# Peptides against a protein of PDB entry 1IK9, part 72

Target 1, 211 residues: chain A of PDB entry 1IK9
Amino acid sequence: MERKISRIHLVSEPSITHFLQVSWEKTLESGFVITLTDGHSAWTGTVSESEISQEADDMAMEKGKYVGELRKALLSGAGPADVYTFNFSKESCYFFFEKNLKDVSFRLGSFNLEKVENPAEVIRELICYCLDTIAENQAKNEHLQKENERLLRDWNDVQGRFEKCVSAKEALETDLYKRFILVLNEKKTKIRSLHNKLLNAAQEREKDIKQ
Target 2, 207 residues: chain A of PDB entry 1IK9 as posed
Amino acid sequence: MERKISRIHLVSEPSITHFLQVSWEKTLESGFVITLTDGHSAWTGTVSESEISQEADDMAMEKGKYVGELRKALLSADVYTFNFSKESAYFFFEKNLKDVSFRLGSFNLEKVENPAEVIRELIAYALDTIAENQAKNEHLQKENERLLRDWNDVQGRFEKAVSAKEALETDLYKRFILVLNEKKTKIRSLHNKLLNAAQEREKDIKQ
Target 3, 195 residues: chain B of PDB entry 1IK9 as posed
Amino acid sequence: MERKISRIHLVSEPSITHFLQVSWEKTLESGFVITLTDGHSAWTGTVSESEISQEADDMAMEKGKYVGELRKALLSVYTFNFSKESAYFFFEKNLKDVSFRLGSFNLEKVENPAEVIRELIAYALDTIAENQAKNEHLQKENERLLRDWNDVQGRFEKAVSAKEALETDLYKRFILVLNEKKTKIRSLHNKLLNA

## One batch from the design tools (peptide; made by RFdiffusion4, then SolubleMPNN)

Design b2_p13_4_s1 (from b2_p13_4, 4 letters changed)
Fold by OpenDDE base, seed 2:
Structure b2_p13_4_s1 (fold): chain B 211 residues (1-211), chain C 211 residues (1-211), chain A 13 residues (1-13)
Amino acid sequence: as target 1 above (211 residues)
Amino acid sequence: as target 1 above (211 residues)
Amino acid sequence: SEDEEIRKELEKA
């Protein structure tokens, strides 16, 4: 089961933050349980897959698009742009919400909720879920932080090896050229010496022919 | 102001999870506000720096050690080892907690709490704080995840450059040796040719002298 | 080989 808790403001009670809990299996499309609380009282309703399909049909909206709107409204609260307006009557237990566009507002959904007999139990369970979510997110943060520190070390180690490899390549090239020049100069000196010996031998022959 | 909410079990009501909120400025040593709730009622008390100092003195415990025990008890709940036991009387509004060691239990602290007139406001604010903490932790998780993905890309890029540098070093060495061998072989061939010319010239001289 | 001799000369240089 998946769950989301959001804060909402009711049109009837704009000064009192309400909490909207939505619980569902796999997808919101399959239906969901909705719970509303003001921290004193709680109200719960179940929305079936058939009700979601019927509301989409009644709106002449494609089901996937409709579920996408439900997800934005119910799982994010009003959102930062007040695009969704929430209404609840404690007398009728009727919950409905509207999407407010620039020129047109329309009802996105309506649910009959039942007053919970033991709201303290629902509130305690809601707080427990929040605390569990905090603990899970903290554990994930600590893990990601440790992985970040590992990846940074690994990056520094490879970077240091890369810099050493670059320097070693330049040093190798320089060293090989130095060695090559030494050996090449020795061979050039030997060639010059042998040429001088040939010139001297030719000059001696020319002297011996001239008697 | 810093805050921690934990779940606790009271000795008097072990079946009902209670929530212990502790709020403080900078350090727990400076004093704190403690709030207890069962999701229906709430009780609040303030503990001063002077009370903390007096309790440490009465226990003959160093203040920093005592505050360390308060931090473990009040900010972590009972902990996984049930080391801390919590007691509350709704009649007297007296809250006290004990540290349970293998052979000895001792009272770690005791506070008079006042029943909150509007517990729903305290509960709503507590839930708001939990939801804010979840949102902050989610934003941190998303940031750390993006940084992890960045660091992994950066590592792969440097690793690929390093591998190319290693291969380029080996290729450079091989190419330089091939080029050097070609030039040196040309010089060795020239030396051999010049030696043969000197040998032939010496043999011709020896013929001319015998002639 | 002649190439191995040159390599040895370069390594000793």
Scores: peptide ipSAE 0.170, ipTM 0.855, DockQ to the pose 0.876
Fold by OpenDDE base, seed 3:
Structure b2_p13_4_s1 (fold): chain B 211 residues (1-211), chain C 211 residues (1-211), chain A 13 residues (1-13)
Amino acid sequence: as target 1 above (211 residues)
Amino acid sequence: as target 1 above (211 residues)
Amino acid sequence: SEDEEIRKELEKA
């Protein structure tokens, strides 16, 4: 079961933060349970997949697009744009919400809720869920932090090996050329020496023929 | 101001999860505000730095050690070891907690609380704090995840460059040796050719002298 | 081989 709790402001009680809990299985489209609380009273209702489909049809909206609007309205809270307004009657237990566009406001959906007999249980469970979510997110943060520290160490190790490899390549090239020049110069010196011996031998032969 | 909310079980009401909020400035040692709620009623009290110091002295405990026990009791909730037990009288508004060791149980501290007139405000504010903490931790998680993905890419890039550098070093050594062998073999062939010319010239001279 | 002799000369240089 998935769950989201958001803050909302009711048009009837704009000074009192309300909390909207939505719970569903796999997708919001399959239906959901909605719970509203003011920290003293709580109200709950169940919305079926058939009700969602009917509301989409009544709006002449594609079901996936309508569910996308429900997700924005019910799971995001009042986002920084007052695009969604929430209304609730404590007398009728009727909850409805509107989408406000620049030149058009329209009802996006409505739910009949029921007053919860023991609101303290709902509130306690809601707080428990918040505390569990905090603990889970904190454990994820600590894990990700340790993994970041590991990855940074691993990066530094490979970077240091890479720099050593670059330097070792340049050193190898330089050393091999130095060795080559030494051996090559020795062979060139031997060639010059042998060439001079041949020239001297030819000059001596020319002297011996001339007696 | 720092704040921690924890779940506790009261000895008098073990079936009902209670919530213990502690708020303080900089350190718990400087004093704190404690708030208890069952999701319907709330109770609050203020504990001063002087009360903490007095309680440490009465226990014959060093202040820092005592504050360390307060932190474990009040900020960790009932940890997996029932090391701390919580008691509260709704009649007297007296809250006390005990440390339970294998062979010894002792009172660690006690607070006089006051019943809050509007518990709904306290509960709403507590839920708001939980939701804000969730949002902050989620933003940190998303940031750390993106940073992990960046570090992993950077590691893969350097690792790939390092492997290419190793292969390029081996290839360079092999190529340089091949080139050097070619040039040195040419010089060795020239040396052999010149040596043979010298031997032939010496043999011809020996024939001319015998003639 | 002549190549091995050159390699040994280069290694000793």
Scores: peptide ipSAE 0.169, ipTM 0.855, DockQ to the pose 0.932
Fold by OpenDDE base, seed 5:
Structure b2_p13_4_s1 (fold): chain B 211 residues (1-211), chain C 211 residues (1-211), chain A 13 residues (1-13)
Amino acid sequence: as target 1 above (211 residues)
Amino acid sequence: as target 1 above (211 residues)
Amino acid sequence: SEDEEIRKELEKA
């Protein structure tokens, strides 16, 4: 089961924060349980997959688009742009919400809720879920932090090896050229020496023929 | 202001989860506000720095050690080992807790609480804090995840450059040796040719002298 | 081989 809790403000009670919990299985399209609380009273309603389909049809909206709008309204809470307006009557237990655009406002949906007999139990369970979510998120944060520190060490190690490899390549090239020049110069000196010996031998032979 | 909410079980009401909020400035040693709720009623008490000092003295415990035990009891909740037992009387508003060790149990502390007139406001604020903490932790998780993905890319890039550098070093060494061998062999061939010419010239000169 | 002799000369240089 997936769950989301958000803060909302009711048009009838704009001075108090209400909490809207939505619980569903896999997809919001499959139906959901909606819970509203003010921290003293709680109200719950179940919305079926068939009701969601009927509401989409009544709105003349494609079901996937309608569910997408429900997801934004019910799972994101009142975003900073007040795009969604929430209404609830404690007398009728009727909950409805509107989407407010610049030039167009329309009712997005409505649900009948039932007053919970033991609101304290629902509120305790809601707080428990929040505390569990905090603990899970903290554990994930600690894991990600440790992994980040590991990756940074691994990066520094490879970077240091890479820099050493670059320097070693340059040093190798320089060393090999130095050795090559030494050996090559020795061979050039030997060639010059042998050439001079040949020239001298030719000059001596020309002297020996001239007697 | 720092805050921690934990779940506790009261000896008098073991079947219901209570929530223990502790709020403090910088250090728990400086004093704290304790809030207890069952999701319907709330009780609050303020514990001063002087009361914490007096409780440590009454226990004949070093203050830093006492504050360390308070931190474990009040900020960690009932850990899985039931090391701390919590008691609260709704009639007297007296809250006390005990530390349970294998062979020793002792009262760790006690506080007078006052019943809150508007518990719904305290409960709403507690839920708001939990939701804010969830949002902050989620934002931190998303940041750490993106940073992890960046570090992994950066590692792969440097690793790939390092492997290319290793291969390029080996290829450079092989190429330089091949080129050097070619040039040096040419010089060796020239030396051998000049040496043979010198030997032939010496043999011809020895023939000319015998004639 | 002549190549091995050159390599040895290069290694000793």
Scores: peptide ipSAE 0.172, ipTM 0.855, DockQ to the pose 0.929
Fold by OpenDDE base, seed 1:
Structure b2_p13_4_s1 (fold): chain B 211 residues (1-211), chain C 211 residues (1-211), chain A 13 residues (1-13)
Amino acid sequence: as target 1 above (211 residues)
Amino acid sequence: as target 1 above (211 residues)
Amino acid sequence: SEDEEIRKELEKA
């Protein structure tokens, strides 16, 4: 089961933050349980896949698009854009919400809720879920932080090895060229010396032929 | 202001999860506000630095150690080790908690609370804080996840460059030696050729003198 | 080999 709790403001009670819990299996499209609370009272209703389909049909909206709007309305809470308005009658237990577009507001859905007999249990369970979620997210954050620190160390270690490898390659090339030039110059000097000896020997022979 | 909400179980009502909120400025040692709720009723009390000091003195406990025990008792909730037991009288609004050691349980602290007139406001604010904390932690988790993915890419990139640098160093060394050997062998061949020419010239001169 | 002699000359240089 998946769950989302959101803050909403009811049009009838805008000064009192309400909490909208939605619980579903795998997908919101297969139905969901909705729970509303003001921190004192709670109201719950179950919405079936058939009711979702009927609301989509009544709106002449494609089901996937309608479920997409349900996700935005019911799971995002009042996003900063006040795109969704929530209405609830405590008398009729009728919950409905509207999508506010630039030129038109329209009802996006409506649900009959039932007043919970023991709202304190629902509120306690809701707070427990919030605290569990906080603990899980904190543990995940600590894990990710430790992983980041590890990855940064590993990056620095490889970077340092890479820089040393680059420098060692340049040093190797420079050293090999220096050694090569030295040996090559010795061989060139030996060639020059041997050529001079050959020239001298030829000049001496030409003198000996000329007596 | 810092805040922590924890689940506790009261000895008098172990079947009903209670929530203990502690709010403080900078350090718990300078005092705190404690709020207890069962999801229907709420009780609040303020504990001053002087009261904390007095409780430490009454216990004959060093203040830093006492505050360390307060942090464990009040901020960790019921850790899995049931080291702390919580007691609350709804009649007297007297809250006290004990530390359970192997051989001895002792009272670690006691606070007079006051019943909140509008518990729904306290509960709503508590839920709001939980939801805000969830949202903040989720945003932090998403950030850390993106950072981890970045760091992993950066590590892979540097590792790949490092491996290429190692291979390129080995290839450079091998190529330079091959080229150097080739050039030096040409010079050695020239030296051998010049030596042979010198030997032949010397042998011819020795023939001409014997003549 | 002649190549080993050159390598030794390079190593000694």
Scores: peptide ipSAE 0.168, ipTM 0.855, DockQ to the pose 0.877

Design b2_p13_4_s2 (from b2_p13_4, 5 letters changed)
Fold by OpenDDE base, seed 2:
Formats: structure tokens, C-alpha cells, sequence
Structure b2_p13_4_s2 (fold): chain B 211 residues (1-211), chain C 211 residues (1-211), chain A 13 residues (1-13)
């Protein structure tokens, strides 16, 4: 079961924050349980998949688009102010909400809620869920923080190895060139020495021919 | 102002979760506001720095150690079960808590609370704080997740550059050796050719002398 | 390796 708690403002009671709890299985499309509370009283209703389908049909809206609007209205809390308006009558237990566009307001949905006999249990359970969600999110934050610290260490280690590899590549090239120049210069010196010996031998032969 | 909400169990009402809210400025040592609620009623009291100091002195406990015990009792919720026991009388509005050790139980603190006239406001504000904390923790989680994904990309990029650098170092060494061998072999061939010319010139001289 | 043989041929020359 998935659950979302949001704060809403009722048109009838704009000065008191109400809490809208929505609970559903896998998808909001399959139906949901809606609970409204003011921190003293609570009201709960169940909305079936058939009711969601009927509301979409009555609006001439595609079901997936309609469920997308329900998700924005019921799960985001107050979206950007004024886009969704919430109404509830404590007398009739009738909850309805509207989507406000620039030139068009329309009712998006309406639900009959039942007054909860023991609102304190619903409120306690709602607070427990909030505290559990805080604890889970804290544990996830601590895990992500430790993982970030690990990744940063691993990055620094590889970066340091990379910098050493770059420096070692340049040093290797320089060292190899120095060593090869030494060996090559020895061979050039030997070639020059052998050329001089050949020249001397030719000069000696030319002297022996001139007796 | 710092705040912590925890769930506790009262010895007098073990079947109903109570919520203990503690609010303080900078440090718990400077005093705090304590609020207890069962989701229907609420009770609030203020504990001053002087009361904390007096309780520490009455217990013959160092103040910092005493505040450390208060933090464990009041801010952790139920620590490991049974270490801290909470008691509250709705009649006297007297709240007290005990630390249970294997062989010794002692009262850690006692507070007189006042019944809140409008508990719904306190409960609504408590739920709002929980929802705000959830939103803040979610934003932090999303930030840490994006940072984690960034660090992982940066690690992969440096790792790939490092592997290319290692391979390029080995390829450089191999290519330099191949090029230097070619040049060196040319010089060795020239030396051998010059030696053969010297040998032939010496053999021709030896023929001319025998002739 | 060919490189080790080449290093040896360079040292022996």
C-alpha cells in the first residue's frame, strides 16, 4: 500500500490547515482511501476504481489523464496556489475539489466521507506514519552521504593514479630518448673512427705508389 | 529553535502511542519546551536551565552528563525498549521519566505540564512540522542522489582516462623501442660495412707487398 | 618478451 499525506486549505475553513491522507494499492487508478483531518476530527471515505472510471466518463476525460489530475490534486498538497480548490462540509460530510484554470473552473471529483468515531487513533497513526517516513528518509540520507564520501575517495584515488600515470609517461619518454641518444652517439663515434682509419689507409697506399 | 518529535509509551496508557515534542534553543542545556499529546489532548510545559541545573545537582550528577541523559530519554523516542520509562498523570498533569538499569531504576526528571486549551492547533502544527521535515529530507535526498550520479560519472570518466593512459604508456614504450631498433640497426649495418672495407683494404695491401 | 630481447640486444651491442 502506498500513502501520501498533504496539507490543504478548505474554502469553508481557510484559516485552519487540514490534512489529506490518500492511501492506495499500486496505482491511484485502482481506487484509494481518502482521510481528511483538522487535528481534532477525522473523516474517511473509499473511492473505487468504478467511481474513478465513472467520474472520468462523466467529464468526457480519458481515464489516464483524469487519474493524472487526481494525482496532482490529492497527492501534491496544494500544488501552486489556486490551481486546486478543496471544499468540505462537516454537516453533509461531502468533500469536493475543483481545478481552476484562467477562464474555466470545473469540479474534478467529489467524495462522501464518514466521520471517524475515534479520530485520535487516525491522528496518532498519521503522526506515526510521518515519524516512520522521517526515519526512513534519514536512513536513506545517511546511506547516500556515506556513498558520496566513498565515491569522492574513489575519485581522488583514481585521479591521483591518473596524474602519476601521465607524469610517468612523460618521464618514460624523456628517459628512453636520453638512453637511446647515448647509445646512438657511441655508434656515430665508432662510424667516424672507422672512416678515419679508411682515409689513413688510402693515404698510405698513395704514398707507397709514389718510389 | 531545534525540535524533535518522538513516540513514547506511558506506563499508565501502554496501549496508546503518545507523542513527545521537545523544542529548544541551540542546546537542551539552556532549557526546553516539552509537549505531550495522545492525538486528542495536549499538555505543554517549559523546563528552564535553572531546573535542569537543580535536577542535576539533586542527583549529584555532572550537568553535561545529565543533559546527555535527557537527550537520550527525550529526543530518541523509545531508546532500546525498557531503558527509559515514561509516566504521566492526566489528573495532576505531572510527567516524570525514569532510567532503568539492571539493578537500579532512578527518576531522571519530572515536569509539571499544563493542558493545552486548543489541542487541535498543537496537533496540526506538529503534523505540519513532520510534513515540512519530510519535504526537507526529500529535497536533501534528491540533491544527494544527483551528486552521487555526478560523482559516479566523474569517477568513470577519470577511470577511463587512467586506463587509456596506462595503455598509452605501454604503447609508447613499445613504439619507441621499435623506432630506436630500426635506427640502431642501420648504424650497426654501417659499422659492419666499414669493417669489411677496412679488411679488404688490408688484404689488398698484403697482396701488393707479396707481389 | 620481444621488448626484453630488444633491451638485451641493445645492451650487448
Amino acid sequence: as target 1 above (211 residues)
Amino acid sequence: as target 1 above (211 residues)
Amino acid sequence: SEIEEIKKELEEA
Scores: peptide ipSAE 0.018, ipTM 0.841, DockQ to the pose 0.231
Fold by OpenDDE base, seed 3:
Structure b2_p13_4_s2 (fold): chain B 211 residues (1-211), chain C 211 residues (1-211), chain A 13 residues (1-13)
Amino acid sequence: as target 1 above (211 residues)
Amino acid sequence: as target 1 above (211 residues)
Amino acid sequence: SEIEEIKKELEEA
């Protein structure tokens, strides 16, 4: 089961933060349980997949698009743009929300809720979920931090090896050329020596012919 | 201001999760505000730096060690080892906690709390803090994830460059040796040719003298 | 290796 808790403001009680919990299996489209609380009272309702489909049809909206609007309204909280306005009657237990588009507001959906007999249990469970979520996210953050530190070490190690490899390549090329020049110079010296011996031998022959 | 919310179990109400909020400035040693709630009622008390010092002295414990025990008791929640037991009287508003050490339990501290007139406001603020903490930790998690992905890319890039550098070093060495053998073989051939010319010249001289 | 043979040929040259 997935769930999301959001803070909302009711038009009827703009000074009091309310909390909207939505709980669902796999997808919001399959239906959900909605819970509203003000920290003293709680109200809950179940919304079926058929109700979501019917509301999409009544709005002449494609179901996936409608569920996308439900997700924005019910799971984002009152985002910074007041795009969604929430209304609740404590007397009728009727919850409805509107989408505000410039000069036009329209009802996006409505739910009949029931007042919970033991709101303290709902509030405790909600706080427990928040604390569990905090603990899970903290553990994940500590893991990611350690992994980042590992990756940074591994990067520094391979970078240092790479720089050494570049330097070693340049040094190798230079060393090989130096060694080769030495050997080639020895062979050039031997060639010059042999040429001089040939020239001397030819000059001696010319002297011997001239008696 | 720092704060921590923990779940605890009271000896008087072991089936009901309670929440213990501790709020402080800089260090727990400087004093703190303690808030207890069951999701319906709330109780609050202020603990001064002088009360913490006095309790440490009464226990014959070094202050830093005592504050270390307070931190474990009040900020860890009931850790898996039931090392700390919590007691609260709703009638007297007296909160006390004990440390359990094998065969010995001793009182670690006590606080007189006051019942909050508007517990809903305290509960709403507590839930708001949990939601803010979740949002902050989620944002940090997303940041660390993106950084991890960046570091992994950077590691793969430098690793690939390193492998290419190693291969290029080996190829360079091989190529340089091949080129050198060719040049050396040319010089060796020239030396052999010059030696043969010298030998022939010496043989012709020996014939001319016999002639 | 081919490189070791080449190194030897260079030294014998």
Scores: peptide ipSAE 0.021, ipTM 0.841, DockQ to the pose 0.227; fails the geometry check
Fold by OpenDDE base, seed 1:
Structure b2_p13_4_s2 (fold): chain B 211 residues (1-211), chain C 211 residues (1-211), chain A 13 residues (1-13)
Amino acid sequence: as target 1 above (211 residues)
Amino acid sequence: as target 1 above (211 residues)
Amino acid sequence: SEIEEIKKELEEA
């Protein structure tokens, strides 16, 4: 089961931060459990897939689009923009939320909740879930940090080896050419010497023929 | 101000998870604010640096060691081992905790708390802090994950360049030696040809002198 | 002899 807790402000009690918990299986479309608390009282309701479909139909909205709006409203909390307004009547236990666009506000959904008899248990479980999530995220952060430090070391090591390989390649090329030039020059000198010996021998023979 | 929330079990109410909040400035040694809640009621107390020093003295414990034990007891929650037992009287508002070692249990500290008149506000603020911490940790996790993916790509890129550099160095060495051997063999062939011409010229001259 | 020097240079090449 997936779970999201968000802080919301109710139009009726804008000074009192409320917490909206939504719990669902796989997808919000399959239905969800909604829990609202003010830190003293709690209210819970179950929303079925059929109710979600009916609300989408009543709105004349495509179901996937409607579920997309539900996800934005109920799981993101009030994002930075006051795009969603939440209303709750403690008397009727009626929860509804509206989407506010520039020129149009419309009711996105409504749910009947039930007052929880033991709100302290629901609040404790909510805090436990938050603390567990913090612990899991901290462990993940520590793991990712250690992995980053490892990857950075490994990158630096390979980079240093690469730079040494480049320099060693250039040095090897230079050394091989220098050695080659030395040996080639020795062979060229020997060829020149042999040509001069041949030229002298030919000149001496031409003198011997001329007695 | 630093803050830690932990779940604890009170000896008096072992079935009811309590939450222990500790808030401090820079170091726990400078004093702290402690808040206890069961999700319905809350109790708060302030512990001064002088009280911490007095508790350390009363225990005949070195202050740094005592603060180290306070940190383990109050900030880690009940670690996996039942090393710390927490006691709270709702009537006296007296909170105390014990360290349980194999053969010795001793009171580590005690604090007078005051019942909060509006526990819902304290609970809401506690949940807000948990949600803020979750959001911050999630953002950090996403950042670290993106950094890990970047570092892994960068490592793979440099590793691939390094392997290409190694192979290119070996190929260069092999190519240079092959080219060198070809040119050297041409020069050796030319030297051999010139020596044969010199030998023939010398043999002809020796024939002309015998004549 | 000049011939022996040439032969020696050939063996050393």
Scores: peptide ipSAE 0.021, ipTM 0.839, DockQ to the pose 0.052
Fold by OpenDDE base, seed 5:
Structure b2_p13_4_s2 (fold): chain B 211 residues (1-211), chain C 211 residues (1-211), chain A 13 residues (1-13)
Amino acid sequence: as target 1 above (211 residues)
Amino acid sequence: as target 1 above (211 residues)
Amino acid sequence: SEIEEIKKELEEA
């Protein structure tokens, strides 16, 4: 089961933070359970897939777009953008919310909730879920931190090996050229010596013919 | 202000999860506020640095060791190790906890709490803190994930450059040796040709002298 | 002598 808890402010009680919990299986489209609490009382309602489909039809909105708007309204939390306005009557247990655009506001959805008999149990479970989520996220953070430290070490090791390889390539080229020039110059000296010996032998033969 | 919320089970109410909040400035040693809630009622007490010192003295325990035990008991949460037992009387508002070792149990600490007049406000603030902590941890997780992905890309890029550098070093060595052998063999051939010319010239001179 | 030296240098080359 997936779950999201958000802070909301009700138009009727703007000074009191309420908590909106939505829980669903796989997709919000398949229906969800909505729970509202003020830390003392709790109210719960179940919204079926058929009700979501009917509400989308009544709004003349495509179902995927409607579910996308529900996801923003119900799962985003009260972000600083006053894009959604929440209303709840404790007397009627009627919850409704509006989307506020620049020039147009419209009702996005409405739900009948039921007052929970044991709100303390719902509140305890909500706090437990928050604490579990914190623990899971902390474990994930510690894992990612250790992995980042590993990756950084591995990067530094390869970078250092790469720099050594570049330097070794340049040194190898320089050394091989130096050795080549030495041996080449030795062979050139031997060729020059042999040419001089040939020239001398030819000059001596020309002298011996001239008696 | 630092804060930790933990689940605990009270010996008097083992079926009902309670939440133990501890809040402090800088260090637990400088004193703390303890809050207990069951999701309906809340109880709060303030423990001063002087009370912590007195309790350590009464226990004949070194203060740093005592604070270390308080930190484990009050901040760890109810880990699966039943190392700490928690007791609370709603009538006396007396909270005490014991450390359970293999062969010895002892009272580690005790606090007088006061019943909060507006428990819903304390519970709402506690839930708000949990939601803020979740949001902060999520943002940190997203940051670490992006950094992990960056480091992995950077590692792959350097690794690929390193492998290319290794291959280029081997290819350079092979190419330079091939070129060197070609030029060396050309010079060796020229030396052999010059020696043959010298040998022929010497043989002709030896014939001319015998004539 | 010169022929033998040249032959020796040729064998050593």
Scores: peptide ipSAE 0.020, ipTM 0.838, DockQ to the pose 0.049

